# Designs tried in a protein design run: peptides against a protein of PDB entry 3T6J. Part 50

Target 1, 375 residues: chain A of PDB entry 3T6J
Amino acid sequence: PIVESYIGFIESYRDPFGSRGEFEGFVAVVNKAMSAKFERLVASAEQLLKELPWPPTFEKDKFLTPDFTSLDVLTFAGSGIPAGINIPNYDDLRQTEGFKNVSLGNVLAVAYATQREKLTFLEEDDKDLYILWKGPSFDVQVGLHELLGHGSGKLFVQDEKGAFNFDQETVINPETGEQIQSWYRSGETWDSKFSTIASSYEECRAESVGLYLCLHPQVLEIFGFEGADAEDVIYVNWLNMVRAGLLALEFYTPEAFNWRQAHMQARFVILRVLLEAGEGLVTITPTTGSDGRPDARVRLDRSKIRSVGKPALERFLRRLQVLKSTGDVAGGRALYEGYATVTDAPPECFLTLRDTVLLRKESRKLIVQPNTRLE
Target 2, 372 residues: chain A of PDB entry 3T6J as posed
Amino acid sequence: PIVESYIGFIESYRDPFGSRGEFEGFVAVVNKAMSAKFERLVASAEQLLKELPWPPTFEKDKFLTPDFTSLDVLTFAGSGIPAGINIPNYDDLRQTEGFKNVSLGNVLAVAYREKLTFLEEDDKDLYILWKGPSFDVQVGLHALLGHGSGKLFVQDEKGAFNFDQETVINPETGEQIQSWYRSGETWDSKFSTIASSYEECRAESVGLYLCLHPQVLEIFGFEGADAEDVIYVNWLNMVRAGLLALEFYTPEAFNWRQAHMQARFVILRVLLEAGEGLVTITPTTGSDGRPDARVRLDRSKIRSVGKPALERFLRRLQVLKSTGDVAGGRALYEGYATVTDAPPECFLTLRDTVLLRKESRKLIVQPNTRLE

## One batch from the design tools (peptide; made by RFdiffusion4, then SolubleMPNN)

Design b1_p11_4_s4 (from b1_p11_4, 3 letters changed)
Fold by OpenDDE base, seed 5:
Structure b1_p11_4_s4 (fold): chain B 375 residues (1-375), chain A 11 residues (1-11)
Amino acid sequence: as target 1 above (375 residues)
Amino acid sequence: GSVAGDVYPVA
């Protein structure tokens, strides 16, 4: 078997300022079969990047083909075992040197197993589809998230010699219609500028890319889905995201007005964006469970994903990217924190929903080291 | 970055 490992101070999620890396390491075996799917995605990456909702001037000048493999983890040392990884965590290096992606396949597999009777916050009519397509939709989402999410977008930079990596005279900000007015100076990075929101903001961008691009038939084809199956995978992926946005409330601490998990905060933001889109796309309905205690149901109208959801997400995702590219921290923070705010204001009453989420919280799964054998 | 496995909704 092909063995891969990595060791170092890599992920900064435990740093409130998103800068200091945590020591992390793993040993894994390459899953050749699943890696082949991601290789196909890589082969289409350059073309798929063009489908993202920003001008080419806001995308990398040169496509650098990354590695993307699926790994079965034998051992992992760190505070949390990820489902997917994109490294390095420096946009400048991603632009100039390239990047690597991995999917931790056996970690994802743990998330595939769902007991129908324990599946919370979904309509009964959606549960079977959700159970059936959760795994495949995760593969799609993680692949897009890592490769085309984290792997996309350009930072406008002025180097130490004063040279720009963009044409100041011709590049136009699609949100303002004006020339570029802000950029990263020498020594400034994504994390250094956006600081406390950098991690969650970037995860939100990556998750949004996943939702947005999963609507593209070529993406589903790469993963082996077509026709009705492809549509179901899309539906379940979006459904999973809006559900995740509700579940995310577990990781919000009202007393401290802070989020404890960057990815879940990101998913809540996406939920807010899709709720704002209106038109009956997403509905969260408080209910009463069979035990007589509070419950809730999330409904996603699949017929409105493309007509209502996609445009809303497109606008939002473009704004995320433009603000990121231009280093507009004030604008970015205003946008992101606006959607990340949790109150008990009607109609959603998110703080009340949080109580429901906590009430319905499932026991945390334990991941243990797997055994391997030769046959 | 990474997507933590424990943050995906399972059930």
Scores: peptide ipSAE 0.057, ipTM 0.768, DockQ to the pose 0.292
Fold by OpenDDE base, seed 3:
Structure b1_p11_4_s4 (fold): chain B 375 residues (1-375), chain A 11 residues (1-11)
Amino acid sequence: as target 1 above (375 residues)
Amino acid sequence: GSVAGDVYPVA
């Protein structure tokens, strides 16, 4: 078997400022079959990057072919085990040196072992489809999230010698129609500038890329889905995201106005974006459970994903990227914190919904390190 | 970066 490992101060999610890495490590075995799918995705990455909703001037100048591997983890030491990884965690290095992606396949498999009767917040008619496709759809999402999410976009930089990595005279901000007015100076990084929102903001961008690009037929084909199956995978992927946005409320602390999980905050933001799109795309309905206590249902209108959802996500995703590229912290913070705000304002009444989410919370799963053997 | 697996809102 092919063995992969890493160790060190890598992820900074536990640092409120997104700077200090947590010491972690893993040992894993390559899943050859699933890795082949990700290799096909890599082969299409340069073309798929062009499908993202920003001008080429906001994308990396030179495409650097990354590695992408599916891994079955044997041991993981850290505070949390991820589904996917993109490293290094420095945008400048990603732009100039390249990056590596991994999907922790057996982690994904464990995450999707929920029984139908325990599946919360979905319409009854969606449950079987969700159970069938949640795994495959998440494989697609993770692949896109890592490779084309974290692996996309350009930071505008002025180096220590005063040179720019973009043409100040010709590059236009697509949101303002004006020349670029802000950038990263020497020594400034994504994390140093965006600080408390940097991690969640970036995760939101990556998740949005996943939702946006999973609509592309070539992506589904790479993962082996065609026809009705492809459409179901798309639907379940989007459905999973909006459901996740609701579940995310567990990780909000109202008393501190604080999010305790960057990815969950990101998913809530996406839910807010898609709710704002309106037109019946996403509906959250408070209900009464069979136990007589509060419950809720999330509904996603499949027929409106492309007509309503995609344009809304496109605009939002472009804004995220433009603000990131230009180092516009004020604009970025205003945008992101606006969508990340949790109030009890109607019609959603998110603080009330949070109570429902907490009421319906399932016990946290225990992840146990596996064994492997040769037969 | 990574996609958090242990906190993903699935079964």
Scores: peptide ipSAE 0.046, ipTM 0.776, DockQ to the pose 0.328; fails the geometry check
Fold by OpenDDE base, seed 1:
Structure b1_p11_4_s4 (fold): chain B 375 residues (1-375), chain A 11 residues (1-11)
Amino acid sequence: as target 1 above (375 residues)
Amino acid sequence: GSVAGDVYPVA
């Protein structure tokens, strides 16, 4: 077998300031079949990057071909096991040296090992489709999230010698129509500037890239989906995201007004964006379960994903990137924290929904002991 | 960065 591993202070999700890495490590075996799909995605990455909703001036100056591998993890040392990884976590290195992507395939399998009768917050008519496609759709999402999410975008920088990595006279901010007014100075990083929101903000950007680009036919073809299957994968991917946004409320602490999980906060933000789009795209309906206790249902209108969802996500994603590129912390914080705010205001009543989410909470899924065999 | 699901720890 082909074995991959890493070890060290890598992910900073447990640091409130997003800077200090947690010590972790893993040993994994390469899944050759799935890795081949991701390599096809890599082969299309340069072209797909151009489909993102920002000008080329906000994208990396030079495309650097990354590595992408699907892994079956044998052992993982850390506080939690991710589904996908993009490293290094330093934007300057990503832009100048390149990066590596991995998908932990067997982690994904565990995460979505839910029995139909225990599947919460979905309409009955969506459950079978969801069960069928949640795995494959998340493979697509992880691939896009890592490769084209974390692997995209440029930071505008003035170096220690005063030189800019962009043309101040010609580069235009697509949101304002004006020249670039802010940038990262020497020594400033994404994490140092955006601090408490940096990790979650970046995850939100990456997740949004996934949703946005999964609508592209070429992406679905790469993963082997065509026709009705491709449309179902798209639908389930978006459905999974809005459901995740609801589930995310578990990780919000009202008393402290804080989030305890960066990815889940990001997913809640996306839910808020799609709810704001209106027009019946996403509906969360409080219900009463068979036990007489509160429940809820999430509905996504498939027919409005492209007409309503995509434009809303496009605008939001562009704003995320522009604010990131320009180092506009004030604007970025205002935007992101605005969508990340959890209140009990109508019509959503998110704090009430949180109670429902907690009530319907199931046992956390864990990888206990993976098995591999040589044939 | 990484993608995390329900198995990812709560800070």
Scores: peptide ipSAE 0.036, ipTM 0.751, DockQ to the pose 0.394
Fold by OpenDDE base, seed 2:
Structure b1_p11_4_s4 (fold): chain B 375 residues (1-375), chain A 11 residues (1-11)
Amino acid sequence: as target 1 above (375 residues)
Amino acid sequence: GSVAGDVYPVA
């Protein structure tokens, strides 16, 4: 078998300032069959990057072909095992040196295992479809999240010699219509500048890229989906995201006004964006369960994903990228923290919904270290 | 960066 491993201080999710890495390591075996799908995605990456909702001037100057493999994890040492990984965690290196992507296939397999009777917060009519397509939609989302999410976008930089990596005279900010007025100076990084919101903000951008690009037939075709199947995968991917936004409330601490999970905060932000779009795209309805206790249902109108959801997400995603590229911390913080705020204001009453989420909390799945044998 | 497997909806 082909064995891959990495070890070191890699992920900074446990650092409130997003700077200090946690010691992490794994040993895994390459899944050749599943890796083939991600190789096809890599082959289309340069073209798909052009579909992202920002000008080419805000994208990487040169496409660097990355590696992407599916791995079955044998052992993992760390605070949490991911479903996908994009490294290195430095935007400048991603731009100039390249990056590697991995999907942890056996982790995903555990994550998408679902029992219908335990599935919460979905309409009955959506449950079977959700169960059927959750796995495939996860593959699509993770692939896009890593490769085209974390692997996209440009930071505007002035180096130590005063040189810019962009043309100050010709590059225009698409949000303001003006020339670029802010950038990263020498020694400044994404994490150092955006600090407490950096990790969650970047995860939100990556998740948004996944939702946005999964609407393109080319993406679904790469994963082997066409026609009605492709539409179902899209629907379930979006449905899963809005449901995740509700589930995210478990990881919010009201008394401290903080989030304990960067990815879940990101998913809540996306939910807020899609709710703000209105027009019946997303509806969260408090209900009463069979036990007489509070429950809730999330509804996503399939027919409005492209007409209402896509434009809303496009604008939001473009704003995320522009603010990131220009190092506009004030603007970025205002935007992101605005959507990340949890109150009990009607009609959503998110703090009340949080109580419902906690009441209906699902048992945490455990990933146990596997063994290998020679046959 | 990474997508944490244990934070996905799993019900």
Scores: peptide ipSAE 0.040, ipTM 0.767, DockQ to the pose 0.303

Design b1_p11_5_s1 (from b1_p11_5, 4 letters changed)
Fold by OpenDDE base, seed 2:
Structure b1_p11_5_s1 (fold): chain B 375 residues (1-375), chain A 11 residues (1-11)
Amino acid sequence: as target 1 above (375 residues)
Amino acid sequence: MTGTFWFDGYF
């Protein structure tokens, strides 16, 4: 078998300032069969990057073909085992040297196991479809999230010699219609500049890329979905995201006005964006469970994903990228923290919903490290 | 980036 490993101070999610990496490592075996899916995605990556909702001037100047493999983890040391990984975490290196992507296949397999009776916050009519397509939709979302989410976008930089990596005279900010007025100076990085919001903001951008691009027929074809199956995968992927946004409230601490998990904060932000789009796209309805205690239902109108959801996500995703590219911390913080704010204001009453989420909380899944056999 | 965590107790 092909063995892969990494070790070191890699992910900074546990650093409040998003700078210091947690010591982690893994040993894994390459899953050749699953890796073939991601190789097809890599082959289309350069074309798919052009489908993202920002001008080419805000995308990387040169496409650097990355590696993407599916791994079965034998050992993982760290605070948590992810579903996917994109490294390095330095945008300058991503732009000049490239990056690597991995999907932790056996971790995803564990995540796919869901008991229908314990599945919270979904309509009964959606449960069977959700269970059927959750796994396949996760493969799509993780692939897009890592490869085209974290792997996309350009930072505007002025180097130590005063040279720009963009044409100041011709590049236009699509949000303002003006020339670029801010950028990263020498020594400034994404993490150093955006600090407390950097991790969650980037995860939100990557998740949004996944939702946005999963609507593209070419993406679905790469993963082997056509016709009604493709539409079901899209629906379940979006449904899973809006459900995750509700579940995210578990990781909010009202007393401290802070989030304890970057990905969950990101998913809540996306939920808020899609709720703001209105027109019946997303509805959260408080209910009473069979046990007589508070419950809730999330509804996503399938017919409005393309007409209402996509345009809303497009506008939001473009703003995320433009603010990131230009190093506009004030604008980025205002946008992101605005959507990340949790109040008890009607109609959603998110603080009340949080109580419901906590009441319906599932036990955290544990992954037991596997053993191997020679056959 | 560790990407998507679809196992945060609910996935």
Scores: peptide ipSAE 0.036, ipTM 0.769, DockQ to the pose 0.564; fails the geometry check
Fold by OpenDDE base, seed 3:
Structure b1_p11_5_s1 (fold): chain B 375 residues (1-375), chain A 11 residues (1-11)
Amino acid sequence: as target 1 above (375 residues)
Amino acid sequence: MTGTFWFDGYF
């Protein structure tokens, strides 16, 4: 078998300031069949990057072809097991030297072993479709999230010699219509500037890229979906995201006004963006369960994903990228913390919904790490 | 960066 591993201080999610890495390590075996799908995605990546909703001046100057591999994990040591990984974590290195992507395939398989009768917050008519397509849709989401999410966008930099990596006279901020007025100085990084919101903000950007680009027919074709199947994969991917945004409330601490998980905070932000779009795209309805206790239902109008959802996500995603590229911490914090705020204000009453989420919380899934041998 | 977590732990 082809074995891959990494070890060291890698991810900074546990650092309140997003700087210090947690010590992690894994050993995994390459899944050749699944890796082939991601290789096709890599082959189309340069073209797909042009579909992202920011000017080429806000994208990397040169596309650097990365590796993308699906892995079956044998062992993982860390505070959490991801669905995918993009490394290195330094935007400057991603921009100039390249990066590597992995999907942890057998972790995804475990995560989606949900029994129909235990599936919360979905309409009955969506449950079978959700169970059928959750896995395949998440393969699409992970691929896009890692490769074209974390792997996209440019940071505007002035180096120690005073040179800029962009033309100050010609590059225009698409949100303001003005020249670029802020950038990263020597020694400044994404994490050092955006600090407490950096990890979640970046995950939100990557998740948004996944939702946005999964609407592209070429993406679905790469993963082997056509016709009605492709539309179902899109629907379930978006449905999974809005459901996750509701589930995310478990990881909010009202007493401290803070989030305990970067990815879940990101998913709540996306839910808020799609709710703000209105027009019946997303609806969260409090209900009463068969046990007589509080429950809820998330509805996503399939027919409005492209007409309502996509434009809303496009505008939001562009704003995320522009603020990231320009190092505009004040603007970025205002935008992101605004959507990440959890109150009990009508009509959503998110704090009340949080109580429902906690009431309906499923038992934590345990991943038993296997041994392997040659036979 | 690590990718998407579903029902992940605390950081």
Scores: peptide ipSAE 0.037, ipTM 0.781, DockQ to the pose 0.333; fails the geometry check
Fold by OpenDDE base, seed 1:
Structure b1_p11_5_s1 (fold): chain B 375 residues (1-375), chain A 11 residues (1-11)
Amino acid sequence: as target 1 above (375 residues)
Amino acid sequence: MTGTFWFDGYF
């Protein structure tokens, strides 16, 4: 078997300022079959990057072919085990040297182990479809999230010598129609500028890339889905995201007005974006469970994903990228914190929904990592 | 960055 590992101060999610890495490490075995799908995705990456909703001037100047591998984790030491990883975490290195992506396949498989009877907040008619396509949709989302999410976009930089990595005279901000007014100075990084929102903001961008690009037929074909299967994978991927946005409320602390999990905050933001799109795309309906206690249902109108959802996500995703590229912290914070705000305002009444989410909370899954032997 | 954590959202 092909064995991969890493170790070190890598992820900063436990740092409120997103700067200091937690020491972690893993040992994993390559899943060759799934890795082949990700390799096909890598082969199409340069083309797919052009499908992202920002001008080429906001994308990397030169495409650097990354590695992408599906891994079955044998051992993971850390506070949490991710579904996917994109490393290194340094934007400059990603742009100049390249990066590596991994999908932790057996971690994703753990997420599949939800029993139908315990599946919360979905319509009954969606449950079987959700169970069937949850795994495949996760593979698609993780692949896009890591490779084309974290692996996309350019930071505008002025180096220590005063030189710019973009043409100040010709590059136009697509949101303002003006020349670029802000950038990263020497020594400034994404995390140093955006600080408390940096991690969640970037995860939101990456998740949004996944949702956006999963609509592309070529992506589904790479993963082996065509026709009705492809449409079901798309639907379940989007449905999973909006459901996740509701579930995310568990990780909001009203008393402190803060989020305890960057990815869940990101998913809530996406839910808010899609709710704002209106037109019946997403509906959250409070209900009463069979036990007589509060419940809720999330509905996603499949027929409106492309007509309503995609344009809304496109606009939002472009804004995220432009603000990131230009180092516009004020604009980025205003945008992101606006969508990340949790109130009890109608019609959604998110604080009330949070009580429902907490009431219906599942026990946290414990991952028992396996041993393996050569025979 | 570690991307998606599926354990965090109970889905």
Scores: peptide ipSAE 0.041, ipTM 0.786, DockQ to the pose 0.628; fails the geometry check
Fold by OpenDDE base, seed 4:
Structure b1_p11_5_s1 (fold): chain B 375 residues (1-375), chain A 11 residues (1-11)
Amino acid sequence: as target 1 above (375 residues)
Amino acid sequence: MTGTFWFDGYF
């Protein structure tokens, strides 16, 4: 078997300032069969990057072909087990040297075994479809999230000699219509500048890339979905995201006004963006469960994903990227914290919904590390 | 960056 491992101070999710890495490591075996889909995605990456909602001037100047491998994890030492990984965690290195992507296949497989009777917050009509396509939609989302999410975008930099990696006279900020007014100086990084919001902000960008690009027919074709199946995968992927945004409230601490999980915060932000789009795209309805206790239902109008959802996500995703590229911390913080704010304001009443989410919370799953043997 | 967590919790 092909064995992969990594170890070191890698992820900064446990640092409130997003800078100091937690010591982490894994040992895994390559899943050759599952890696093939991601290899096809890599082969199309340069073309798909052009579909992202920012000008080419905000994308990397030169595409560097990354590796993408599906891994079956044997052991994972860290505070959290991801579904995928993109390394290194330095945008400048990703931009100049390249990067590697992995999907933790057997971790994803744990989520496939969803029991219908325990599936919360979905309409009955969506449950069977959700169960059927949750796994496949995860593969799509993780692939896009890692490769084209974390692997996309350019940081505007002024080097130690004062030279810019962009043309100051011709590059225009698509949000303001003006020339670029801010950038990263030598020694400044994404994490050092955006600090407390860096991790969640980047995860939100990557998740948004996944939702946005999964609408592209070529993406679904790469993963082997066509026709009605492709549309169902898209629907379930978006439905999963808006449901996750509601579930995210479990990880918000009202008393401290803080989030305890970067990815869940990101998903809540996306939910807020899609709710703001209006037009009946997303609806969260408080209900009463069969047990007589508070419940809720999330509805996503499939017919409005492309007409309402995509444009809203496009605008938001472009703003995320532009603010990231230009190192505009003030603008980025204002945008992101605005959507990450949890209040009890109507119509959503998110703090009240949080009580419902907590009431319906399932027991924490235990991920047991597997054994393996030679046959 | 670590990828997405699609579990109803943090593991």
Scores: peptide ipSAE 0.041, ipTM 0.801, DockQ to the pose 0.441; fails the geometry check

